# Ledger of designs, part 238: peptides against a protein of PDB entry 3EFO

Target 1, 262 residues: chain A of PDB entry 3EFO
Amino acid sequence: SQLADLYKSCETDALINFFAKSAFKAVLHQPLKVIREILVNQTAHMLACYRKNCASPSAASQLILPDSMKVLPVYMNCLLKNCVLLSRPEISTDERAYQRQLVMTMGVADSQLFFYPQLLPIHTLDVKSTMLPAAVRCSESRLSEEGIFLLANGLHMFLWLGVSSPPELIQGIFNVPSFAHINTDMTLLPEVGNPYSQQLRMIMGIIQQKRPYSMKLTIVKQREQPEMVFRQFLVEDKGLYGGSSYVDFLCCVHKEICQLLN

## One batch from the design tools (peptide; made by RFdiffusion4, then SolubleMPNN)

Design b2_p30_4_s3 (from b2_p30_4, 12 letters changed)
Fold by OpenDDE base, seed 4:
Structure b2_p30_4_s3 (fold): chain B 262 residues (1-262), chain A 30 residues (1-30)
Amino acid sequence: as target 1 above (262 residues)
Amino acid sequence: SDLVDQLIEALREEGFVVTETEDDLLITLP
């Protein structure tokens, strides 16, 4: 059917870009709560329509996502949890305004990365490889106390270090003997010059080259206060200030779809 | 995509039954 073809042709990244800009524009004249509700309703309605008109019959207990929208829920949840739509005490009014303005001008690729960051395990880097490591899900469940991770969303870059991160890597990156000696006030990595450091810098460079804005680097130690800020970028997890986890959001959407379809 | 695969596995880890068809992703919620 024509409707089925429409769904097949949809691109989630474009939809999220559109929803984000629409929502961020609405912030100027509508309460945030209302905006979030509208986004959820639109998501549920879209998927309900698909279930009703396009999808093959399935059990009521099943959530049906068309192929083109497999990642729509996760991105929508990220949008709903963004500081522009969900205020956070640690985010200043100026920063919120700044992010809003930036998103209003972002292309599809930029907004996609902005809402769902890249989280890269760099503790497993192959210094002989020219390929970027495969990104993992933005969730604490994918972190390791023994690991080192780089997170980037196009505006910010975080280097997260587990409390048990390998001393060899710490030495390689920071030229200090241990985790405790890492200075988290630095915004630039030292040029140590070893292969691992060079590889990391190369990766950071590649990530930066793909973005129109210069990303500020923040060094984050696990279990220190700044980690709380970092965790807010783990967008699949439950937010500290009312944002749902990805799983919870899926359940919410499913329930609303069921309600729409009786 | 890699993200889709990772998300699917995550859901399965949470107890969801996820089935991929030609056109759809079917997620059975607990």
Scores: peptide ipSAE 0.603, ipTM 0.953, DockQ to the pose 0.933
Fold by OpenDDE base, seed 5:
Structure b2_p30_4_s3 (fold): chain B 262 residues (1-262), chain A 30 residues (1-30)
Amino acid sequence: as target 1 above (262 residues)
Amino acid sequence: SDLVDQLIEALREEGFVVTETEDDLLITLP
């Protein structure tokens, strides 16, 4: 059907970009709560329409996502949890306004990265490989106390260090003997010069490539106060200030779809 | 995509039954 073809042609990244800009524009005229409700409603309506008109019959307990929208829920949840739509105490009004303006000008590729950051396990780096490490899901469940992770969303870059990060990696990156010696006030990695350090710097460079904004690097040590800010970028997790986890959001969407169709 | 695969695996780890068809992703929710 024509409608089915439309869904097949949909691109999640384009949809998220559109919804983000629409929502961020609405911030000027509507309460944040209302905007979030509208976004959820719109998501449910789109998927309900698909279920009703395009999808093959399935059990009521099943959420049906068309192939083109497999990641729509996770990105939508990220949008809903963004500081522009969900205020956070650690984010100033000015910063929120700034981010709103930035997103209003972002292209599709920039916005999807902005809403769902890239989280890379740096501790798994192969210095002999030119390939970037495979990104992991933006969730605390994917972090390891023994690991080192690089997170980037196009605006910010975080290097997260587990409390049990390998001393050899710490030495390789920071030229210090232990986790405790890492200076988190640094915004640039030292020029250590070993293969691991060079590889990390290369990766950071690649991530920075073709991004319209220079990402500031923040060093984050696990269990220190700045980690709280870092955790807000783990967008699949339940937010501290009213945001749902990815799984909870799926359930919410499914429930609303059922309500629309029943 | 890599993200899709990871999400599917995550859902399965959470106990969801996830079926991937030619056109759709079917997620059985509690």
Scores: peptide ipSAE 0.608, ipTM 0.955, DockQ to the pose 0.953
Fold by OpenDDE base, seed 1:
Structure b2_p30_4_s3 (fold): chain B 262 residues (1-262), chain A 30 residues (1-30)
Amino acid sequence: as target 1 above (262 residues)
Amino acid sequence: SDLVDQLIEALREEGFVVTETEDDLLITLP
């Protein structure tokens, strides 16, 4: 059917870009709560239509996502929790306005990275390999107190260090003897010159490639106050200011779909 | 994609039954 073909040809990244720009434009004329409700409703209606008209029969307890929309819910949830649509005390009005304007001009690739950051376990780096480490999901559950992670969303870059980060890696990156000696006020890594440091710098360079903006580096120590800001980029987790976890959002969408169809 | 695979595994870790068909992802939710 024509409808089935439409869903098969759908590109989630393009849809999210469209929804983001539409929502961010609406911010000028509608309350944020209403905008968020509309986005959830649109998501539910889109998936309900698929279930009704395109999908094979399935149990009512099952959420059906077409192949082309497997990651639509996670990105939609990220959009809903973005500081433009869900204000946070740590984000100023000017900063929100700035981000809104940036997204309004972003292409599909930029917006995708903006809403769902890359989180890389750089403590697993093989200095003999030229390959980037595989990204992990943006959730606290994927962090380790013994690990070091690099997070990037196209605008910001964070280097997160666990409280039990290996001293040898700390020495390799910062040329200091321990976690406590790391200066978090630095926005640039020191030129240590060892293979690990060089590899990390190379990775950071690759991440920066083809990005329209130079990402400022923020060094974050686990359990210090600035970590609260970092945690807001773990977009799959439950937000502090009204945002849902990915799993909770899936349940919410499923419930709304059922209400539409039953 | 790698993200899709990770998400699927995460759901399974949470106790959800996730089935991949040719055209769809079926997630059994509580």
Scores: peptide ipSAE 0.605, ipTM 0.954, DockQ to the pose 0.917
Fold by OpenDDE base, seed 2:
Parts: sequence; C-alpha cells; structure tokens
Structure b2_p30_4_s3 (fold): chain B 262 residues (1-262), chain A 30 residues (1-30)
Amino acid sequence: as target 1 above (262 residues)
Amino acid sequence: SDLVDQLIEALREEGFVVTETEDDLLITLP
C-alpha cells in the first residue's frame, strides 16, 4: 500500500531532524510543555497509524515499531529531554538559546549525533588497532568505575574517568600518577606522547573530523560535582528534571497508542 | 545497526520480550 511504502521509506534520523527543527521553532510561540506534548502525540499517532493500517496483527500488549522507526522512540525521548525543550537549572538561557540556534541549522547526521551522543569505552583501547571502539549506549548502566569513557555529541566532548580508573591509563593520558592528580580544569589533554595517548588523540581527531564545530573538551571525574553535567548526556537515563528514561518513554508511547486505538 | 542491536538486547535484559520480524520490532512491555 501507499501508506506502507511511506513508512518503509522513512528514516529516523530525518524524522528527528524534522521534529527537532519544528519543535525548536515552536519554542518562540508555544509553551515548552505544549511542545513536548505535541511531540509525544505525533509519535503516538504515527505509530498508531502504522499499527492500524500497516502492521500485521499483534497482541495489544506489544508495541510495534516498523523497521524504519526502531530507534525513533529513543531519539524522540532524547529530543524531549533536550535543554531547549526541557529547561534545566544548570543550563543558562543563553546556552539554551545557543543550542536552539545550532540545531536549527544542523543537518541530519549532525542532529542525530547531537541528540544521541557517542559514548566510547576508551579504557578498552587496543593501541595496535586502527578501529574505533564500539560505542555503548548512553546510560549510566554502561559506565564502569574502572572505566574511562569519551562522550561526544558534535558540540561537546567529555572524557569521563571512573574513580577506579586504571592508574596506568591515567598516567598514559594525563601523565599524572593517580586519579586525584587529574586536573579537571584543563580543556586540552597533555601531549604525553605514548602510544595510548596518541591513539586517544587520534580517536578524538576522527570524532572531530567532518563535524562543523570544534568540540570543547571537558574532563570529568566520577563523583565530582561537574559529573552532574555529564550525566545529562546519558540520554537514555531518567532525567533529573522531568525527563523519562528510554524504557519509561516506550511504555508511555505504548499507552498512548493504545488509547488512540481504543 | 550496532545501536539497534544494543537497544534490543538491553530491553531483553530488562525482561522485555522482543521479537524481530521482517518488517517490525515487537516489544512486549512488562
């Protein structure tokens, strides 16, 4: 059917880009709460329509996502929790305005990365490998106190250090003997010159490559106050200021779909 | 994609029943 073909042709990244820009435009004239509600409603309606008209019959207890929209909910949730649509005390009005403006001009690839960052386990680096480590889900559940993670969203880059990060890696990256000696005020990694440091720099360079903006680097120590900012980029987790977890959002969407179809 | 696979596995780990069909992802929510 024509409708089925339409769903098959949809691309989540394009949809998110569209929804983001439309929502961010609406910020100028509509309350944030209303905008968020509209986004949820649009998501539910889209999926409800698919379930009703395109999908094979399934149990009412099941959420049906077409192949083209498998990750639509997670990205939509990220959009809903973005500081432009969900204000946070730690984010200034200026910063929010800045991000809004940036997203309005972002391409599909940029917006995708912006809303769902890359989170890379740096502690697993193989200095003999030319491949980037596989990204993990942006959730605290994927972090380790013994790990070191690099997070990038196209605008910011965070190097997160677990409290039990390996001293040898700390030495390799920062040229200091321990976690306690790491200076989080630095915005640049020291040029230590060892293979691990060089590889990390290479990875950072690759991530920066083809991005329109130079990403600011922030060093984050676990359990220190600035970590709270970092945690906001773990977009799958429940937000501190009203944002839902990915799982909770799925449930919410499912519930709304059911309501629409009843 | 890798992300999709990770998400699916994560849901399964959390007790969700996830079925992949040719055209759809079916998620049974608890």
Scores: peptide ipSAE 0.612, ipTM 0.955, DockQ to the pose 0.915

Design b2_p30_4_s4 (from b2_p30_4, 8 letters changed)
Fold by OpenDDE base, seed 2:
Structure b2_p30_4_s4 (fold): chain B 262 residues (1-262), chain A 30 residues (1-30)
Amino acid sequence: as target 1 above (262 residues)
Amino acid sequence: SELEEQVIEALREEGFEVTETEDDLRITLP
């Protein structure tokens, strides 16, 4: 059917870009709560329409996502939790305005990275490989106290270090003997010159490539106060200020769909 | 995509029943 073909042709990244720009434009004229509700409703309506008109029969307990929209809820939840649409005390009005302006001009690829950051397990790097490590889900559940992770969203870059991160890696990256000796005030990695350091720098360079803005690097130690800022970029987790986890959002969307169809 | 695969696996890890059909993904929610 024509409708089925439409769903097959949809691209989540394009949809999110559209929804983001639409929502961010609406911020000037509508309350944030209303905007968020509209986004949820739009998501539910799209999925409800698919279920009703395109999908084969399924149990009411099942949420059905078209192939083209498998990750739509993920990104939609990220959009809903963005500081532009969900104000946070730690984010200034100026910062919100800045992000809003940036997103309004972002292409599809940029907005995709912006809303769902790339989180890389740096502690698993193979210094002999030229490939980037596989990204992990942006959730605290994917972090480890023994790990080192690099997070990038096109605007910011964070190097997160677990409290039990390997001293060898710390030495390799920072040229200091231990976690305690790492200076988090630095915004640049030292030129240590060993293979691991070079590999990390290469990865950072690759991430920076083709991005319109130079990403500021922030060093984050686990359990220190600045980690709270880092955690807000773990977009799949439940937010402190009204945001839902990805799973909770799925349930919410499903409930809304059921209400539309029943 | 990589993210799609990760999402599906994550859902399964969380204990959700996930069925991949020819045209869609079906998730049994609690």
Scores: peptide ipSAE 0.629, ipTM 0.956, DockQ to the pose 0.950
Fold by OpenDDE base, seed 4:
Structure b2_p30_4_s4 (fold): chain B 262 residues (1-262), chain A 30 residues (1-30)
Amino acid sequence: as target 1 above (262 residues)
Amino acid sequence: SELEEQVIEALREEGFEVTETEDDLRITLP
């Protein structure tokens, strides 16, 4: 059917870009709560329409996501929790305004990365490989106390270090003997010159080269105060100042769909 | 995609029954 073909042709990244720009424009004229409600409603309607008109029969307990929209809820949840739509005390008005303006000019690829950052397990780097490590989901559940992770969203770059990060990696990256000696005030990695350091720098360079904006590096140590800022970029998790986890959001959307169809 | 695969696996880890059909993803939610 024509409608089925439409869903097959949809691109989640394009949809999110559209929704983001629409919502961010509306911020100037509508309460944030209303904007968020509209986004959820639109998501539910799109999925309800698919279920009603395109999907084969299924139990009411099942949430049905078109193949083209398998990760739409993920990104939508990220959008809903963005500081532009969900105010956070640690984010200044100026910063919110800045991010809003940036997103308004972002292309599809940029906005996708902005809303759902890349989280890379740096501790698993193969110094002999030129390939980027596979990104993991942006959730605390994917972190490890023994791990080192690089997070990038096109605007910010974080290097997160677990409290039990391997000393050899700490030495390799920072040229210090232990986790405790890492200076988190640094915005640049030292040029240590070993293969691991070089590989990490290369990866960071590759990530930066793909983005139109220069990303400032923030070094984050687990369990220190700045980690709270970092955790806000773990977009699948429940936010400190509101916002659902991804799982909770799925349930919410499903409930809304059911209400629309009943 | 990698994200899609990870999301699906995560859902299964959460205890959700996930079925991939020809045209869509079906998630049994509580």
Scores: peptide ipSAE 0.622, ipTM 0.954, DockQ to the pose 0.943
Fold by OpenDDE base, seed 5:
Parts: structure tokens; C-alpha cells; sequence
Structure b2_p30_4_s4 (fold): chain B 262 residues (1-262), chain A 30 residues (1-30)
């Protein structure tokens, strides 16, 4: 059917870009609460329509996501928790305005990365490999005290260090003997010159490649104050200011769909 | 995509029953 074809042709990254720009434009003339509600409703309606008209029958307890929209809820939840749509005390009006303007000009690829950052387990790097490590879900549950992670969203880059991160890696990256000696005020990694350092720098370079903005590097130690900022980029987690976890959002969407179809 | 695969696996890890059909993903939610 035409409708089925439409769903098959949809691209989640394009959809989220569209929704983001639409929502961010609406910020100028609609309350944030209303905008968020509209986004949720639109998501529910799209999925309800698919369930009703395209999907094979399924139990009411099941949420059905078209293949093209498998991760749409993920991105939508990220959008809903963005500081432009969900104001945070620590984010100034100017910063919010800045981010709004940035997104308004972002292409599909840029917005995708912006809303759902790359989180890379750096501690798993193979210095002999030219491939990037596989990204993990942007959730605290994927972090480890023994790990080192690089997060990038196209605007910012964070290097997160677990409290028990391997000393050898710390030395390899920072040329210091321990976690405690890492200077978090630095915005550039030192040129240590060992294979691990070189590999990390290469990875950072690859991540920076094709991005329109130079990402500022922030070093983050676990359990230190700056980690709170970092955690805000773990977009699948429950937000501190009213944002839902991914799972909670799925349940919310499912409930909305059921209401629409009843 | 990688994210799609990760999301699916994560849902399974969380205990959700996830079924992949030809055209869609079906998640049994609480």
C-alpha cells in the first residue's frame, strides 16, 4: 500500500531533524510544555497509524515500531530532554538560544549526532586497529569505573575517566602516574607519543572529521563535579529535570498509542 | 544501524520480549 511504502521510505534521522527544527521554531510562539506534548502526540499518532493500517495483528501489550522507526523513540526522547525544550537551571538563556540556532541550521547527520552522542569505550582500544571502537548506549549503565569513555555530540567532546581506570592507560594518555594526577583543566591531550596516545588522537580526529564545528575537549573524572555536566549527555537516562528514561518513554508512547486506538 | 542493533539487544537484556518481523519491531512492554 501507499502508506506502507511511506513508512518504509522514512528515515529516522531525517524525521528527527524535521521534528527538532519544527519544535525549535515553535519555541518562539508556544509554551515548551505544549511543544513537548505535540511531539509526543505526533510520535504516537504515527505509530498508531502504522499499527492500525500497516502492521499485522499483535497483542495490545506490544509496541510495534516500523523498521524505519526503530530508534525514533530514542531520538524523540532525546529531543524532548534537550535544554531548548526542557529548560535547565544550569543552562543560561543565551546558551539555550545558541543551541536552538545551531540546530536550526544543522543537517541530518549533524542533528543525529547532536541529539544522540557517540559514546566510545576508549579503554578497549586496539592500538593496532584502525577501526573505531563500537559505540555503546548513552547511558550510565554502560559506563564502568574501570573504563575510559569518549563522548562526542558534534559540539563537545568529553573524555570520561573512571575512578579505577587503568593506570597504564592514564599514563599513556596523560603521562601522569594516576587518576588523581590528571589535570581536568586541560582542553588538549598531551603529545605523549606512545601508540595508545596516538590511537586516541586518531580516533578523536576521525570523530572531528566532517563536523562543521571544532569540538572542545573536556576531561571528566568520575565522581567529580564536572561529571554532572557529562551525565546530561547520557541521553537515555532519566533526566534530572523531568526527562524520562528511554524505557519510560517507550511505555509512555505505548500508552498513548493504546489510547488512540481504543 | 549499529544503534538499532544496540537498542534491540538492550531491550532484551532488560527483559523485554522483542520480536523482529519482516517490517517492524515488536516489543512487549509491562
Amino acid sequence: as target 1 above (262 residues)
Amino acid sequence: SELEEQVIEALREEGFEVTETEDDLRITLP
Scores: peptide ipSAE 0.627, ipTM 0.956, DockQ to the pose 0.923
Fold by OpenDDE base, seed 1:
Structure b2_p30_4_s4 (fold): chain B 262 residues (1-262), chain A 30 residues (1-30)
Amino acid sequence: as target 1 above (262 residues)
Amino acid sequence: SELEEQVIEALREEGFEVTETEDDLRITLP
């Protein structure tokens, strides 16, 4: 059917870009709560329409996502938890305004990365490989106390170090003997010159490529106060200020779809 | 995409039954 073809042609990244800009424009005229409700409603309606008109029959307990929208709920949940739409006391009015303006001018690729950051396990780097390590889900459950992770969202770059990070890697990256010796005030990695350091710098360079803004590097130690800022970028986790986990959001969307169809 | 595959696998790890059909993804929710 024509409708089925329409869903097949949809692109989630384009939809999220559109919804983000529409919502951020609405912030000037509507309460944040209303805007969030509209976004959820729009998501539910799109998926309900697919279930009703395009999908083969399925049990009521199943959420059905078109192939083109498999990750739509992921990005939508990230959008709903963004500081522009969900107030956070730690985020200033100026910062919120700044992010709003940035997103209003972002292309599809930029907004996709902005709402769902890239999280890379740096501790698994193969110094002989030219490929980037496989990204992991943006959740605390994917972090390891023994690991080192690089997070980037197009505006910020974080290097997160577990409390039990390998001393060899710490030495390789920072040229210091242990985790405790790492200076988190630095915004640039030292040029140590070993293969691991060179590989990490190369990866950071690749991530920076084709991005309109130079990402500032922030070094974060696990269990130190600045880690709280880093955790806010783990977008699949439950937020501190009313945001849902990804799983909870799926359940919420499913419930609303059922209400629309029954 | 890589993210799509990761999402599917993550859902399975959480204990959800996930079925990939020709046209869509079906997730059994509690």
Scores: peptide ipSAE 0.622, ipTM 0.955, DockQ to the pose 0.933

Design b2_p30_5_s3
Fold by OpenDDE base, seed 3:
Structure b2_p30_5_s3 (fold): chain B 262 residues (1-262), chain A 30 residues (1-30)
Amino acid sequence: as target 1 above (262 residues)
Amino acid sequence: SVPYVALDMDELEEKRKEEEEEEEEELKEL
């Protein structure tokens, strides 16, 4: 059917880019609450239409996502949690204006990375491999106290270190004997010259490639105050400023779909 | 038919409840 073909050809990254730009344009003439409601309703309506017309019968307790849209909810939640769409006094007008303008000029690939960062387990690096480590989901549940993670969203880069990060890796990256000796005020990694340091620098270089902006590096220690800034980029978790977790958003969307179909 | 993913929302709700209980226990130990 024409509808089935539409869902097969759907490009979630293009949809998110469209929704983001449309919403960010609407901010100038509509209340934020209304814009958020429209985005949720549009998401639910698209998924309800699929369930009604294209999917096999399924239990009401199941959320059915077409394969082409399996990541639509997570990206939509990231959009809804963006500072431009949040009405919080903690977010400056200048920051909202800045991010709004950035997204309005972003292509599909840039907006995808912006809304859902890459989170890479750097502690798993094989110095003999030229392959990037597989990205993990942007959630605290995917971090480990023994791990070192690199996060990038096209604008910012963070190197997060667990409190129990291997001393040998700390020495390899920072040329210091322990976690406590790492200087978090640095914005550039030292040129230690060992294979691990070189590999990490290469990976950072690859991530920086084809990005329109130079990403500033922030070093983050677990359980230190700057970690709170890093946690804002763990987009699947509950937002600091009252945004939903991904799971909470799925529940919300599922409820809305059920209401549309009953 | 268009391929799809089916998420069990009951399972997700139970997981959320377990995570909330763990967070509450951690807060009591502080």
Scores: peptide ipSAE 0.343, ipTM 0.783, DockQ to the pose 0.754
Fold by OpenDDE base, seed 4:
Structure b2_p30_5_s3 (fold): chain B 262 residues (1-262), chain A 30 residues (1-30)
Amino acid sequence: as target 1 above (262 residues)
Amino acid sequence: SVPYVALDMDELEEKRKEEEEEEEEELKEL
């Protein structure tokens, strides 16, 4: 059917780009609450339509996502949690305006990375491999106190260090003996010159080369104040400023779909 | 048939509860 073909050919990244730009344009003329409601409604309607017309019968307790849209909800939640649409008083009007303008000019690939950052477990790096480590979900549940993670969203780069991160890796990256000795005020990694440091730099370079903007590096220690900024990019978690977790959003969408189909 | 992913919402709700409990425990330790 034409509908089946539509869902097969659906490009979630393009949809999110479209929704983001549409929503961010609408911010100028419509209340934020209405915009958010529209986005949720559109998401639910698309998925309800699929379930009704294209999906095999399934239990009502299941949320059915076409494969092409398997990540649509997570990106949609990220969009809904963006400062432009949340408009929390803790975020300046200038920052909201800035992010709005940025997204309005972003291509599909840029907006994808912007809304859902790449979170890389760099503590798992094999110095013999030139491959990037597999990205993990942007959630605190995927972090480890023993881990070191690189997060990038095309605008910012964070190097997060667990309180129990291996001293050998700390020494390899920072040339200091322990976690406590890491200077978080630095915006550049020292040139330590060991294979691990070189590989990390290479990875950072690869990430940077793919993006139009120079990403500022922020070093983040677990349990220090700057970690709060980093946690804002763990987009699957509850937002610091009242955004839903991904799971909460899925529940919301599922309920709305059920309401549409009953 | 269009390939699809089925999410068990009951399982997700259970996971959410577990995560909330963990968060509450972490907050108590602070």
Scores: peptide ipSAE 0.334, ipTM 0.782, DockQ to the pose 0.815
Fold by OpenDDE base, seed 5:
Structure b2_p30_5_s3 (fold): chain B 262 residues (1-262), chain A 30 residues (1-30)
Amino acid sequence: as target 1 above (262 residues)
Amino acid sequence: SVPYVALDMDELEEKRKEEEEEEEEELKEL
């Protein structure tokens, strides 16, 4: 069927780019509440249509996502949690305006990374491999106190260090003996010259080369104040300013789908 | 048929409740 073909060919990243630009354009002439409601409704309608017309019969307790749209909800939640649409007073007007303009000019690949950051377990690096480590889900549940993670969203780069990060890796990256000695005011990694440092720098370089904007590096220690800034990029978690977790959003979407189909 | 992913929302709802309870407990401890 034409509908089946549509859902097979659907590219979630392109949809999110479209929805983001549409929403951010609408901010100028529509209330934010209305914009958010529209986005949720559009998500629910697309998924309800699939369930009604394309999916095999399933229990009402199941949320059915076409394979091509399996990540649509998570990206949509990220969009809804963006400062432009949240409009919290803690976020400056200038920051909202800046991010709005950035997204309005982003291509599909850029907006994908912007809304859902790449989170890489750097502590798992094999210095003998040229492959990037597999990205993990952007949630605190995927972090480890023993881990070191690199997060990038195309605008910012964070190097997060667990309180129990391996001293050998800390020495390898920073040329300091321990976690406590790491200077978080640094915006560049030192030239330590060992294979691990070189590989990390290479990875950072690869990530940077694919992006149109220079990403400032922020070094983040677990349980220090700057970690709060980092946590806002763990987009699957509950937002600091009242944004939903991914799980919350799935429940919301499922409820809306059920309402549409009943 | 279009391939799909099925999420068990009962499990997710339970997870959500657990997360909410944990958050409430953390807020009480602070």
Scores: peptide ipSAE 0.335, ipTM 0.787, DockQ to the pose 0.860
Fold by OpenDDE base, seed 1:
Structure b2_p30_5_s3 (fold): chain B 262 residues (1-262), chain A 30 residues (1-30)
Amino acid sequence: as target 1 above (262 residues)
Amino acid sequence: SVPYVALDMDELEEKRKEEEEEEEEELKEL
């Protein structure tokens, strides 16, 4: 059917870019609550239409996502949790204005990375491989106290270190003997010159490639105060400013779909 | 047929409840 062909050809990244720009334009003329409701309703309607017209019969307890839209809910939740769409006094007007302007000028690839960061387990690096480590989901549940992770969203880069991260890797990256000796005020990694440090620098270079902005590096130690800033980029978790976890959002969308189909 | 992913929402609801209980316990220990 023509409708089935539409869902097969759907480009979620393009849709998210469109929804983001539309919502951020609407902020100037509509209440934030209304904008958020529209975005949720649009998501639910698209998925309800698929379930009604294109999907095989399934239990009502299941959420059915066409393959082309399997990541639409997670990106939509990230959009809803963006500071531009949140009415919180803790968020400065300047920050809201800044992020709004940035997104309004972003291409599809840039907005995708901005809303859902790349999180890489660099403690698993094979120094003999030229392949990038596979990205993990942006959730605290994917972190490890023994791990080292690189997070990038096209604007910021974070190197997160677990409290029990391997001393040999710390020595390899920072040329210091332990976690306690890492200086978090540094914005550049030292030129240590070993294979691991060289590979990490290569990965950082690949991530920076084709990005319009130079990402500043922030070193983050687990359980130190600056980690709270890093945790805001774990977009699948519950947001600091009252945003839903991805799981909560899926439950919300599922409920709305059921209401539309009953 | 268009390929699709089916998520079990009952399982997700259970996970959500577990996460909420863990968060509440952490808040009580502070």
Scores: peptide ipSAE 0.332, ipTM 0.783, DockQ to the pose 0.877

